# Peptides against a protein of PDB entry 8BZL, part 242

Target 1, 228 residues: chain A of PDB entry 8BZL
Amino acid sequence: SYDRAITVFSPDGHLFQVEYAQEAVKKGSTAVGVRGRDIVVLGVEKKSVAKLQDERTVRKICALDDNVCMAFAGLTADARIVINRARVECQSHRLTVEDPVTVEYITRYIASLKQRYTQSNGRRPFGISALIVGFDFDGTPRLYQTDPSGTYHAWKANAIGRGAKSVREFLEKNYTDEAIETDDLTIKLVIKALLEVVQSGGKNIELAVMRRDQSLKILNPEEIEKYV
Target 2, 242 residues: chain B of PDB entry 8BZL
Amino acid sequence: SRRYDSRTTIFSPEGRLYQVEYAMEAIGHAGTCLGILANDGVLLAAERRNIHKLLDEVFFSEKIYKLNEDMACSVAGITSDANVLTNELRLIAQRYLLQYQEPIPCEQLVTALCDIKQAYTQFGGKRPFGVSLLYIGWDKHYGFQLYQSDPSGNYGGWKATCIGNNSAAAVSMLKQDYKEGEMTLKSALALAIKVLNKTMDVSKLSAEKVEIATLTRENGKTVIRVLKQKEVEQLIKKHEEE

## One batch from the design tools (peptide; made by RFdiffusion4, then SolubleMPNN)

Design b1_p23_5_s3 (from b1_p23_5, 11 letters changed)
Fold by OpenDDE base, seed 2:
Structure b1_p23_5_s3 (fold): chain B 228 residues (1-228), chain C 242 residues (1-242), chain A 23 residues (1-23)
Amino acid sequence: as target 1 above (228 residues)
Amino acid sequence: as target 2 above (242 residues)
Amino acid sequence: MEEAEERLRSAPVAGGEPGEGLA
């Protein structure tokens, strides 16, 4: 009978499948999120796109709605399922409540989805962590992180994936009110943080910027190189 | 290892999905399939392994399937799994056409199947599909397209790629010889023959062992054509003369 | 509804390299 329960407690109280899903996240490309004053920035380590691959299909940063975007680390196929569910929820909320989701609301929805997959018989955890950024309707910039367990927390800055430790240590030292005083400084902070783990400069970085009352902007490589 | 290998798709201590990796390994033993995107079309080329004299004339490609008027796919892996997935692709495309009165965009069809594949890696009591697919298509949004998908439910768009046996070697050759912006369908066909001749474990490439389909646009319509054996023979002969 | 469906349809889906995240 126990063989159908994929996620079970160990004798010492661990959920091994959740911990192992966190190991899958640690193998993922590094993602970083920073909340500025009137900006949110996501950066992702771009693994060298295969020469014959279409870069359009290798996006690590996606919009959930006009006011919310997400980066992830871990299993890309698992991420797609979460993204699609989150997008449907964002649209459903607009239709039923007549307002866009708050960044907390959609984060809590994603976290609840992940948690249910840790407790449901015959389901494995999602092998993803996510950085969710955006603006609430009051214009407040937000950054949240979710993990495979379905926990979530608000952050000023954070990182996930293989280089996350080094990037977090950099952010802990360099995230100050002065370092985020302007949009350009906030973007520079994200790029510098990613450069702790990315060797080949701006060519290996995907960067997204959301400003107050503006749509998600993916920066092109030339725009990124101006900050390097 | 063995405890994680014998059950429903679960994470290893290292965060690996062994059942998905083993499905990928099984695909590595399947017949080679190539896809090449050109400026004026897209092609699939596949190894035909089941040449039995008692097979009634292969009216249908063993490895290449028409999905709708604007898309086709090739398959590497378990034939029964491939039949289920190709049927599901056709149903998705038909439901979309009925609902929206327009053909499904190529990437949307690919993603819809990839979500099914992913579900078979996450939900208990199921194994991953032992199938990788190459998709060729045309739509009004991106024109000619080539996609690859695997058992995990990952996919990517490609200019040229390979699945199945010797796929890594084939991809290496494609990376060397593929010229971006200069690839005609004619040059893509020649490249496909060149790569198959080197990657198939055969002393001599024969038209009986190769299936080729092309997707082109003629008079504002998509044309999916499986090459006749004589046309494949001419391509092989031309490659032997160069 | 149509605009919401169109938004869901037009929004890029995160893809990846084949085999990415298997290990």
Scores: peptide ipSAE 0.011, ipTM 0.591, DockQ to the pose 0.770
Fold by OpenDDE base, seed 5:
Structure b1_p23_5_s3 (fold): chain B 228 residues (1-228), chain C 242 residues (1-242), chain A 23 residues (1-23)
Amino acid sequence: as target 1 above (228 residues)
Amino acid sequence: as target 2 above (242 residues)
Amino acid sequence: MEEAEERLRSAPVAGGEPGEGLA
């Protein structure tokens, strides 16, 4: 009976709706994030787009601002709400503080939004985890993860979604200072990590890179195939 | 029973707030946090459970948070709830500083958060926070202080206490070994290691699994210091040699 | 046991014991 209550503890201290939202994330397409020296890279598995579906509408990597982007795993409809709220906050921060958000600031905003949906009656948790990457104004590359509970942490590299365990185990073995020494090596690390769970190579990968003082670049399939 | 346990703001026929009790169960499963008041300082010691190789090695205290220049806290329970409460503590402390041009007294900061916790137990449409906190601080009124607060909004001042996993056993050991008036920060650190070694659900205590912060006064300023891994290793090694 | 609990308290507990009022 407690499992159906959105904002109540079980007798053993569990928030079952938050745990079930985490299970919804584990069913999502895999996303990976890696922080390099002067680059941040996001990669997502492309599921085979249904025949007649517009491939342009199934982007899992979204800009939040010029200096921040997000990949997600879980419920796409829930992600749209979080992305829109985060974009409004980024613009509000530019207007009120006269500077872009830090990657930590916008992560904390998203985390606080998620947490409030775990504590408010009549609202279910967001069925999404997010990888948030970007550059702070000092040019420091950042990677954060947040989950349905509203917990967030900073990472050197991480993965979310259905293949996250295998991708994380690969990154734990292969993330070294040598493996991120150059932008190209960092991109290659992300592609190799996704290939642990993605069948049929570069065609089934969405890859985005952000370099210092540069906008988000989504790589085309031909650019990805050069690293495979 | 099931009619009263599904609503945050309803007493049972026995007068119990089941949602607050169930929030306390969430804390009982959290990693151990202890606090010890000494004559020359205060400490927090916390179990670190999340050791991930890919975590950014920036000084991520998993469980110990600086609140202002004169206060820190440790948390046991739901991490996301803890992040909300620690952010609110920082905002309350900063608003007070801006309004009064002096640091907030330690007990006033604890009380202000406890009122928020209590409100989440009394107002409909919200659940309790699944978090207990230990607070360490210094102020000009009471000097070095240690507080504990729970999901109900209850709080108390302590000479030594523990929250989270095996807290009852830890408190029992603290009651036996704590010497009132004779506790130096050095002896408090040794006591913290002794208690954690017996209460943590680990085969061997390691410095990677323990976070320790000290709060001292140097030249009329509060100094909050997280111990380096090497310093914690020396404390553990010294305890293994005694 | 009660006397040993009082010895670990540093100040009058304005907020009650942890879990008091849950009864």
Scores: peptide ipSAE 0.024, ipTM 0.479, DockQ to the pose 0.129
Fold by OpenDDE base, seed 1:
Structure b1_p23_5_s3 (fold): chain B 228 residues (1-228), chain C 242 residues (1-242), chain A 23 residues (1-23)
Amino acid sequence: as target 1 above (228 residues)
Amino acid sequence: as target 2 above (242 residues)
Amino acid sequence: MEEAEERLRSAPVAGGEPGEGLA
């Protein structure tokens, strides 16, 4: 009875629809985010695209604005709704405030959106966690994570999806000031972290890099192989 | 029974609001938060549960939120619900300040949020907020104040209280050790550590697992301060020596 | 017990005690 499409409390105080949405995220492809000194890096596990599928249509990393990008784990359809709303908010903020969003601002917007879907009857939680990275207007690199509940936190490094435990355990051991001293070391850290859960090396990794005052760059497989 | 459990705004045959009770049960599993009113200030102390090495910010406060210059709150329950409610508190306080050119009285801010909480128990298509709050504040009307509110929209003023895990045991200890009229902020801090040491499900209390905020008056201004880890360590050490 | 609860109350509880009417 508590497993209905409406998010209600169980007798033991659980929101089963939120927990089940978190389980849907855990079935998603692994994503990792790392904040460097002057760089933010997102890495995502590429699932083997079906031979007849256009690879261009399977993006796990999306720009929200010029200064903000997002990776996600979970339901791709739910992600599309969140991404579209976040993009509209980023543009609205530029028009109304004349500045780009801070990474915290857009994360809080996404988190509030998710939370409202956990508290409104006739809606289910979003089956998505997100890693949101970018630069604030002062050039500060930021990484945030948000889950289906609408909870969010700032991170130095984090992971979401099926391999997130192993990737986090790797990052907890290997994230040091020395390991992020350079942009290249930060990129290598993300790749090494993903290789804990991704088989067949750089071919199964999507990597995106945002440097200070630069647009989002998605690395090609040959660029990734240089860091492996 | 089960038919009433799945609807947010219906009474049981016994007159119970099961979704509100279940929201309170969710709060009972949350980390402990306590508040103590003293003659010279008011404090919040809360359990930190989310200690992760990869967190970017050293969360000076995980569960304690500044609302305005004269008020802070602590939260027990669903973090995302707490973020919504704490944002609404800030908006209410700011709207009042803009309208009246003076800070909102503490009880009025608490009441305004409690009306929102109550509405989520009465209007269909919503669930209760899975959050209890402790509020600390100062105003010109009542001085230092401590309030508690629950998912039902009920609230009360307290000299000392606790929400979250082991709250009943904490309240019992507070009833025993709270000295009416003699409570200094220093004594309140010591009492907070004593109660948390007994009510937190930890083998040893550590400063990493506790956040404390104090609200005082200095030179006719309210000062809200989160204690540094070293200050909390000193309080714990002092408690271990008694 | 009631006197000890009253000692910890600083103000009347609006709408009943927290949890009053829920039990």
Scores: peptide ipSAE 0.013, ipTM 0.490, DockQ to the pose 0.109

Design b1_p23_5_s3 (from b1_p23_5, 11 letters changed)
Fold by OpenDDE base, seed 4:
Structure b1_p23_5_s3 (fold): chain B 228 residues (1-228), chain C 242 residues (1-242), chain A 23 residues (1-23)
Amino acid sequence: as target 1 above (228 residues)
Amino acid sequence: as target 2 above (242 residues)
Amino acid sequence: MEEAEERLRSAPVAGGEPGEGLA
């Protein structure tokens, strides 16, 4: 019965459920990723935290491993499933290969997971795009983006979610080797890029920084305001 | 719209999961459940709609379920779905206890159920659960906690929140009256009664229509207590005198 | 108004707002 085939080709060759999952992503909060020289930065638009909601529960930037973190746009519940599977894979890789995953490897794993959900009968696509950043074991900073289709690409800078167009246009104009010359300039670039779509300044930005050989640091609002 | 409405777990052209939205709408018609976090405890208060006069056994809690020694939940939505989910929560908690020889952290239990809920939104041939839950708990990591989860498998931690009928109005009232850092369990109970009195579609709040459970810590143990009807009557009476 | 909204959210994990999972 056609009822089990959630993701099928249209007569014109479109995978409508994948395209519609991309529309779900476009409704998500904006996330931006920038690769610096020795830094990777993720920024996310904080939606107004409901007055009574614990802020701690609203993380849009998640560590996958010590050397890899991910921001996402789209369905938070779908993202949690992807994150959990990616974390398990990162740990499994450490146990089996004795090395941490490369950022490309874990991106490919996530992409393959997403792709399988576009092809598997009785599964809908994941309603998420992700920005995956980190360092390879050689100290190379990486940024990848994945979409609901299971495509992935490497980027210098990219954005996903509702403001992604404006943020990308800003990054296309302002991402230069000079603009990423220092860690602070790279952070400032991310903040400026988010400010194209985020109202009320640094209070509505979540910012995470990973430097070479350092753990993921989430900046506090006061640290963010220093860059504004 | 209509062609997607009949399909359980597909995106609309606009990227919406209509079956999840419809499950949330169904929860909006359920009896009100609220949770309030205090400094010295956490509470659930729930509207009791089914006062079967013919039930000889006073079901002390129709909507409030003890999950383990450290957690309880309240449910809004389809009762059969709620029973399945509350049973699964208990099983998850017990499996964790057996595996790790310690109680499951509150958030891990919530997350485990939310992953199940999410799966029912992603796998075809399944419908979403027509249930939202409030969870109260204590663990050694975060102390007293309040969580909410919906049919999507989304969840969040809260200082106070409401699900079911008139939940938006209840949340607005909680936002006005909730004082961070100053909330005692006593003040939380009073606030719960105040909110329920305004948000329940009843001419007069009565103790028979309200279930309240508190979770406290006594001598290094979690104590989950369902308030007796007389205790609820006293809370209502006190609210009527203010 | 924003300071008042911080006061009702408590716990740390990646839970969006209830219903934010409905794009």
Scores: peptide ipSAE 0.015, ipTM 0.700, DockQ to the pose 0.230; fails the geometry check

Design b1_p23_5_s4 (from b1_p23_5, 13 letters changed)
Fold by OpenDDE base, seed 1:
Structure b1_p23_5_s4 (fold): chain B 228 residues (1-228), chain C 242 residues (1-242), chain A 23 residues (1-23)
Amino acid sequence: as target 1 above (228 residues)
Amino acid sequence: as target 2 above (242 residues)
Amino acid sequence: MAEAEQRLAAAPVAGGEVGEGLA
């Protein structure tokens, strides 16, 4: 029945709307996150932007705060709602607690937001997974993933979206302490991982780097090509 | 029948709450969690299913949560629902401590969460929580305690119980092997390994696939301890030698 | 679905008597 958009259990114990939201994520462009020693790196597959589309409007990596950034896979409109709420929470936390959010804190906030949309009447789940990276105040690099259900975990490395399986299989084989020994090696690991699913090299990759005590840097195509 | 399946607040003609039953079915597919009450402590043992090489070594168990200094819980079901409920348990416990300047009694914490669960079955436009919990605790009123709660908001005290996958078989084994009044924490740990080895859908029980927490009293303080992998390995090895 | 429905038909009514704990 087309009754109200309520996430309900099936007779076999499934939350079909959450599962269908996870299928929407699997149709999204691939994103990868890797935690290095003193660096966090996000990489995203660039969809072929139509020649007339302003590239500035199609960023898949965004800052949530000075110490936290997020990549997502799935519904871009849903992502915008999550990003805006997360940014407001980061600013609110700075005002009320006098410190930046921890990466875990803001991940838990986003996860709780997503979970509430799986139990709220007239609301569907968010059709997005997110990779959330950054530094805690103590300078510890963090990587979290969250899904449409509101589940979240901490990761050394992970991937989301259409190529996520192949990228994860690559990371499981190639993520070692030696492979993340330097910032440059960590960046190379992310690029190599994305190249498992992205055709035509560095031109189709968006890469963002956050180093300890530094702001988010989005690499230009020429900077990416130096690591290929 | 199908007309009643999509609404949480509608009894079927047979008096059934299908959404609550379907939430319980979802829990039946979750990893097994055991609770055993002993004379000298309580334990939780949980199946760890998510062993992924890229997971960050989180200091916290996947399925066992410290609630306060005197209580812990394990969860079977939807992880995101479990995270919301475990956070609410912590908030209830802290609010009580702030208001009364003493720890919340174990049963009162369980009841407060069960009222929230029940409300999600009775008020329109919400689905039940797809989570059952086992609670272990100590208080000055009843000593060591073990509780179980389900998606309906129902709860009960237990000497030993199981939730999640193969729970019925586990409960049957617990009924056979549980010795009332003679259960030490050491014997309870051995019993937990014995039951998990038979109820988990794994060829070989390994310490990486099992989380165990114990709650004891030492020097008039509650001690909640998650067993180290090496301690779990020793328990498994001992079971394989008997 | 059919197996789940059969298991649910045999299951105690949700919110009914908590199965006798090992009291």
Scores: peptide ipSAE 0.038, ipTM 0.506, DockQ to the pose 0.044
Fold by OpenDDE base, seed 4:
Structure b1_p23_5_s4 (fold): chain B 228 residues (1-228), chain C 242 residues (1-242), chain A 23 residues (1-23)
Amino acid sequence: as target 1 above (228 residues)
Amino acid sequence: as target 2 above (242 residues)
Amino acid sequence: MAEAEQRLAAAPVAGGEVGEGLA
């Protein structure tokens, strides 16, 4: 009975709609985020774009602002709503505070948005988790993860989506200070982590890199193959 | 499945939105709509199921709607839902034109409607729209474009695609016969007829059962044209001779 | 109904990627 109600507590204290939204996330393509020393890297499993689909319209890594980008796992339509609201907030913050958002600030905004959708009787949870990466105005690299519940945490490295368990197990073993010593090593770590769950090498990986004081760069397949 | 037939779109235990999937199933029973992008234009081809003999000779396109001077769409699904969404598309396009004094970019119009569709999957007291759309358009940013959107509010750009009845078979044929970079509007029209002839649940393809619209550029203007029945007959005849 | 339920069981997650069910 409680599984049919929008985000109500079960007698055992479970929020079934939030848990079920987390199951939607687990069906999503794998995304990985790694914080390096002077770099943040997002990698996403490129599902085989259907023949005749325009690849331009299949974006899993999105800029929120010049200093912040997001990868997601789960419902693409839900993600678009979150991204749009986050972008508006980033611009609003620049207009009102005259500074870009901190990565924590925009993460907290997204998390609060998600949480409000878990308390409204008129709304279902967002079926997305997000990895939010970027640089604070002080040049500090940040990585945050949000889930459907509206929780958020800071990470050194994390993964979301269908392969997230295997990717996290890889990162737990291989994330060392030496493994992130350089930008290239950090990129290589992300690629290796994705290769635990992605078949056919660099062709099935979307990779985004943000360096300190630089814009988001999406790597082309040839650039990715240099790290494989 | 039936356990989640609630009035509100909720997640199943496996993280599925069954009300959205049921809306997609309803679209599978609708008339077939095709879209094909060419180098020199884009087209929509749609099955006309309601051939009322009493429809006046004004061949209103039942399934193809002009949105503005640069865009048209085709609809598969619940007609009443389609009318609401096509009206909203027109309103969005006009509001943009009024605000910016330029036509809305194609993807922005698609996205704006997709945000509405998504909202009907997330907010209580609403059901998903039982409609998928194909959009054709031209803008200064990307030229000729073809988009598909579903009840979830997801969308994508396509070189060729199909929605409605037998859409999977149609897409399979399009994947086989679509020549990337070599597709002319003429070859796209021939391909549309070929695919419809095989995917429509009709004994013989007739011009009365098919609506075709083309979007081209002439003298720096977008031209949206619904093909006359005689033009469709010629395309069918040509296909029968090949 | 049973056939529709079987199709739905095999269908991709609604709101995922357009065209995933055709791959």
Scores: peptide ipSAE 0.039, ipTM 0.739, DockQ to the pose 0.072
Fold by OpenDDE base, seed 3:
Structure b1_p23_5_s4 (fold): chain B 228 residues (1-228), chain C 242 residues (1-242), chain A 23 residues (1-23)
Amino acid sequence: as target 1 above (228 residues)
Amino acid sequence: as target 2 above (242 residues)
Amino acid sequence: MAEAEQRLAAAPVAGGEVGEGLA
C-alpha cells in the first residue's frame, strides 16, 4: 500500500505520509500568530496542565533567537528536534555572517529540513506545523507558517492546530489596519481569536509578544486578563 | 486500521503513531513506578516483580538506576530497552561532565534521551523503545526535580506521577493526597507506600516487592540512597497501623 | 485484545502534548 511508504507518491500524486502528518497537526492545540505594525504576537491554547504537572515544562512558544520565536501544533517531540536544529542554525548564521537570521531565512531552513524528511527513505515527515514570527534587521515584523510538507508562506495572520479553521475565519473578518493600529489592539485581536476555540477564558491562553527592538515577552495570566 | 501497525515509523490516516501507542500499552503491563517531589527531597518507589530466590544480589535494584551523583531514574517497560536507555543516560551525563566540568542539568539529560526516543519513532528500521522513565534529580537551577518520559520522546515535569500498571489509579490517588508546598520527604514516603498498597495487585504489601530510592541534599551534596528492606518494612508497618 | 483496542481508541495521540498520553 502506498499509504505505508514514507516517501512515495500515490498513483494520484499524493504523499499520504505528509497528509497524515497534517492530520497529526490538526489534533494539536491551537496556535495563532498575528503581525502588527511594530509587534508580532503568538497565542497558544494552554490545555489544562494536569494537576501535579509542572507548568514550566509545558512550553509551546519558544525563542529560536533574540529576534525570532516559534509556536507549533502537533507532535511535541518532533517540535523539539526542529527547534534545536533551528537554534543551532541561528547561532551558526550569527557566527558565519555576523548578522542575525531573517525570519524568512530561518523559516526556509526549517521548511527545507521538513521537506528532506518527506523525501528521505527511512524517515517519516515531522508531525508539526509552525508559526514563526520575529523582526528582520531592518525592523520589519514578519510572520511565516510552515507545515509537515516543508511548504511555507508569509502571513499577516494565521492559525494552526485543532481550532485553526475557526480562528482563521475570525481573523479573516477582524484583521484590519485599524485592528492592528496599536500593540494593545494587536494583542486583543490574538486573544479574541483564541477565545473562539478556547474554553474558560484567559487562564487557558499562553501569549507571547515581540515588539520592535525588544526580546520575546511571555505574558503572565494577570497581564492577559487586562486584554480580555 | 491494523494495516499501519506493521511499520514502526509511519503515521496512520488519522495522524497517529500506532507503534508508539503500542509501546505505551506494553508499559501499562509493567510494574508500577511512582515519583514524588517533596520540599526536602524527591523519591522513586517501584514494584519489584522478579523475586527469584536464586538472584545472588539481594540488593540488585531491578528498576531504579543511579545515572550520576545528582540523578536517578526508574523504568517501566521492556528490561532490555531500559538497559540500553539507562546506559545512554549515563554516557550522556559523563560526556557533559567531561566537556563542561559541571554536572548536566536534570532537564537537559531528560531532553537528550527524549531526542533519542523520538529518533527511534522517526527513523526507518527502528522500533520505539518500550520504556517509560521517571527521573529524579537535583541541580543548581531548579533544585529537586521529577520528570516523566514516554516512548514518543515526550516528557514533563511533575510534583507526583506514576507509570506502569494501574498508573491511572495511582495518579488519581496522588492528586487526592498530595499537598502542594507541605510535602516532606517523610510524608512523600508514606504517600508512596499508601499508593503502592492500593495499586499493586497484592493482598499484602511486602518490602521484598518494593524498591524505594530517595534523593536529598546534605552538606551541599546530593545523596541518592536506596532504602534497605528493613526501612521499607518499617514504612509498610507504619502504614498498616494508620 | 478488545480492552487494548478500547484503550487505543480513547488514548491521546502518542507524542502529542505534555501531560496527555504519558504512560
Scores: peptide ipSAE 0.041, ipTM 0.628, DockQ to the pose 0.085

Design b1_p23_5_s4 (from b1_p23_5, 13 letters changed)
Fold by OpenDDE base, seed 5:
Structure b1_p23_5_s4 (fold): chain B 228 residues (1-228), chain C 242 residues (1-242), chain A 23 residues (1-23)
Amino acid sequence: as target 1 above (228 residues)
Amino acid sequence: as target 2 above (242 residues)
Amino acid sequence: MAEAEQRLAAAPVAGGEVGEGLA
């Protein structure tokens, strides 16, 4: 019966709608994030774009601001709502505080938004996890992860979506200070991590790079193939 | 499945939104709608199912709606839900025009409606809209465009696509016959007739059962035209002669 | 009903990318 209500506690203390939203995330395309020394890298599994689909409309990595970007796993329509709210908050912060958001600040905002949708009557949880990467004003690279519950943590590297377990196990073994010593090595680490779950090589990877004091760069397939 | 059938849209134990999936199933029973992007225009073709002799034949398109001067849509699914969504699209487009003194970009109009659709999947006391839409448009940013949206509030851009009854078979045929970079509006019209003739559950394709609209650019203006029955008859006849 | 239930069993998560048809 409790699994049929808006997010309520079961007798054993479970929030079934939050757990089920986490199952929706596990069906999503795999995303990976890695923090380098002076770089942050997001990689996403491209599902085979339908032959007649416009690739321009298939974006899995989105800028939130000039210094922050986000990848997600789970419900794409839910993700648009979160992205739009986060973008408005980034602009509001610049206007009110005269500085860009820290990556932690915008992550906490997104996490609080998600949490409110787990506790408010007449709302279901967001069916998304997110990897949020960027640079703080001091030039420190950051990576955060959020889930449907509104929990968030800082990471060196992490993965979300259907292949997240295998990608995370790869990152736990291969994330070293030597593996992130250069920007190119950090990019290679992300590609190798995604290749644990992505078939058919670099053609099925979307990759975004943000360097210190630079805007988000989406790599083209030819640029990705140089790292494979 | 049945445990989640009767309530506000909630997740199943497997992370599925069954009410959204059931809304998509309802669309599968609706008349076929297809869209094709060409180099010189974009078209919608839709199955007309409501043929009643007492319908005032003042040829209002049953399934194709003009949204503004630069956009039109076709609908598959629950007619009442479609009327609400098409009215909301017109209101969004007009509000944007009033606020910015320029027409709304095609993708922004699609996104604004998709956020409404999404909200009906997330908020309590609401059901998903039982409607998919195809959108055709022109704007100064991307030129001619074709979009599809579903009950979940997802959307995508397409070169060619289909919604409603037998949509999977129609999409397969479009994938086979669509020539990237070589598609003229004339060739797109012929392809639309070819696909509808094979995918509509009718013994013979007739002009009374098909609605076609084209969107073109003439002298720096968008022209949205619903084809006359005689023009559709000529397209069908030409297809029967090939 | 049975065909609809089979389509549902094979269907991707509703709210996935447009063009991943209900299998």
Scores: peptide ipSAE 0.038, ipTM 0.621, DockQ to the pose 0.072

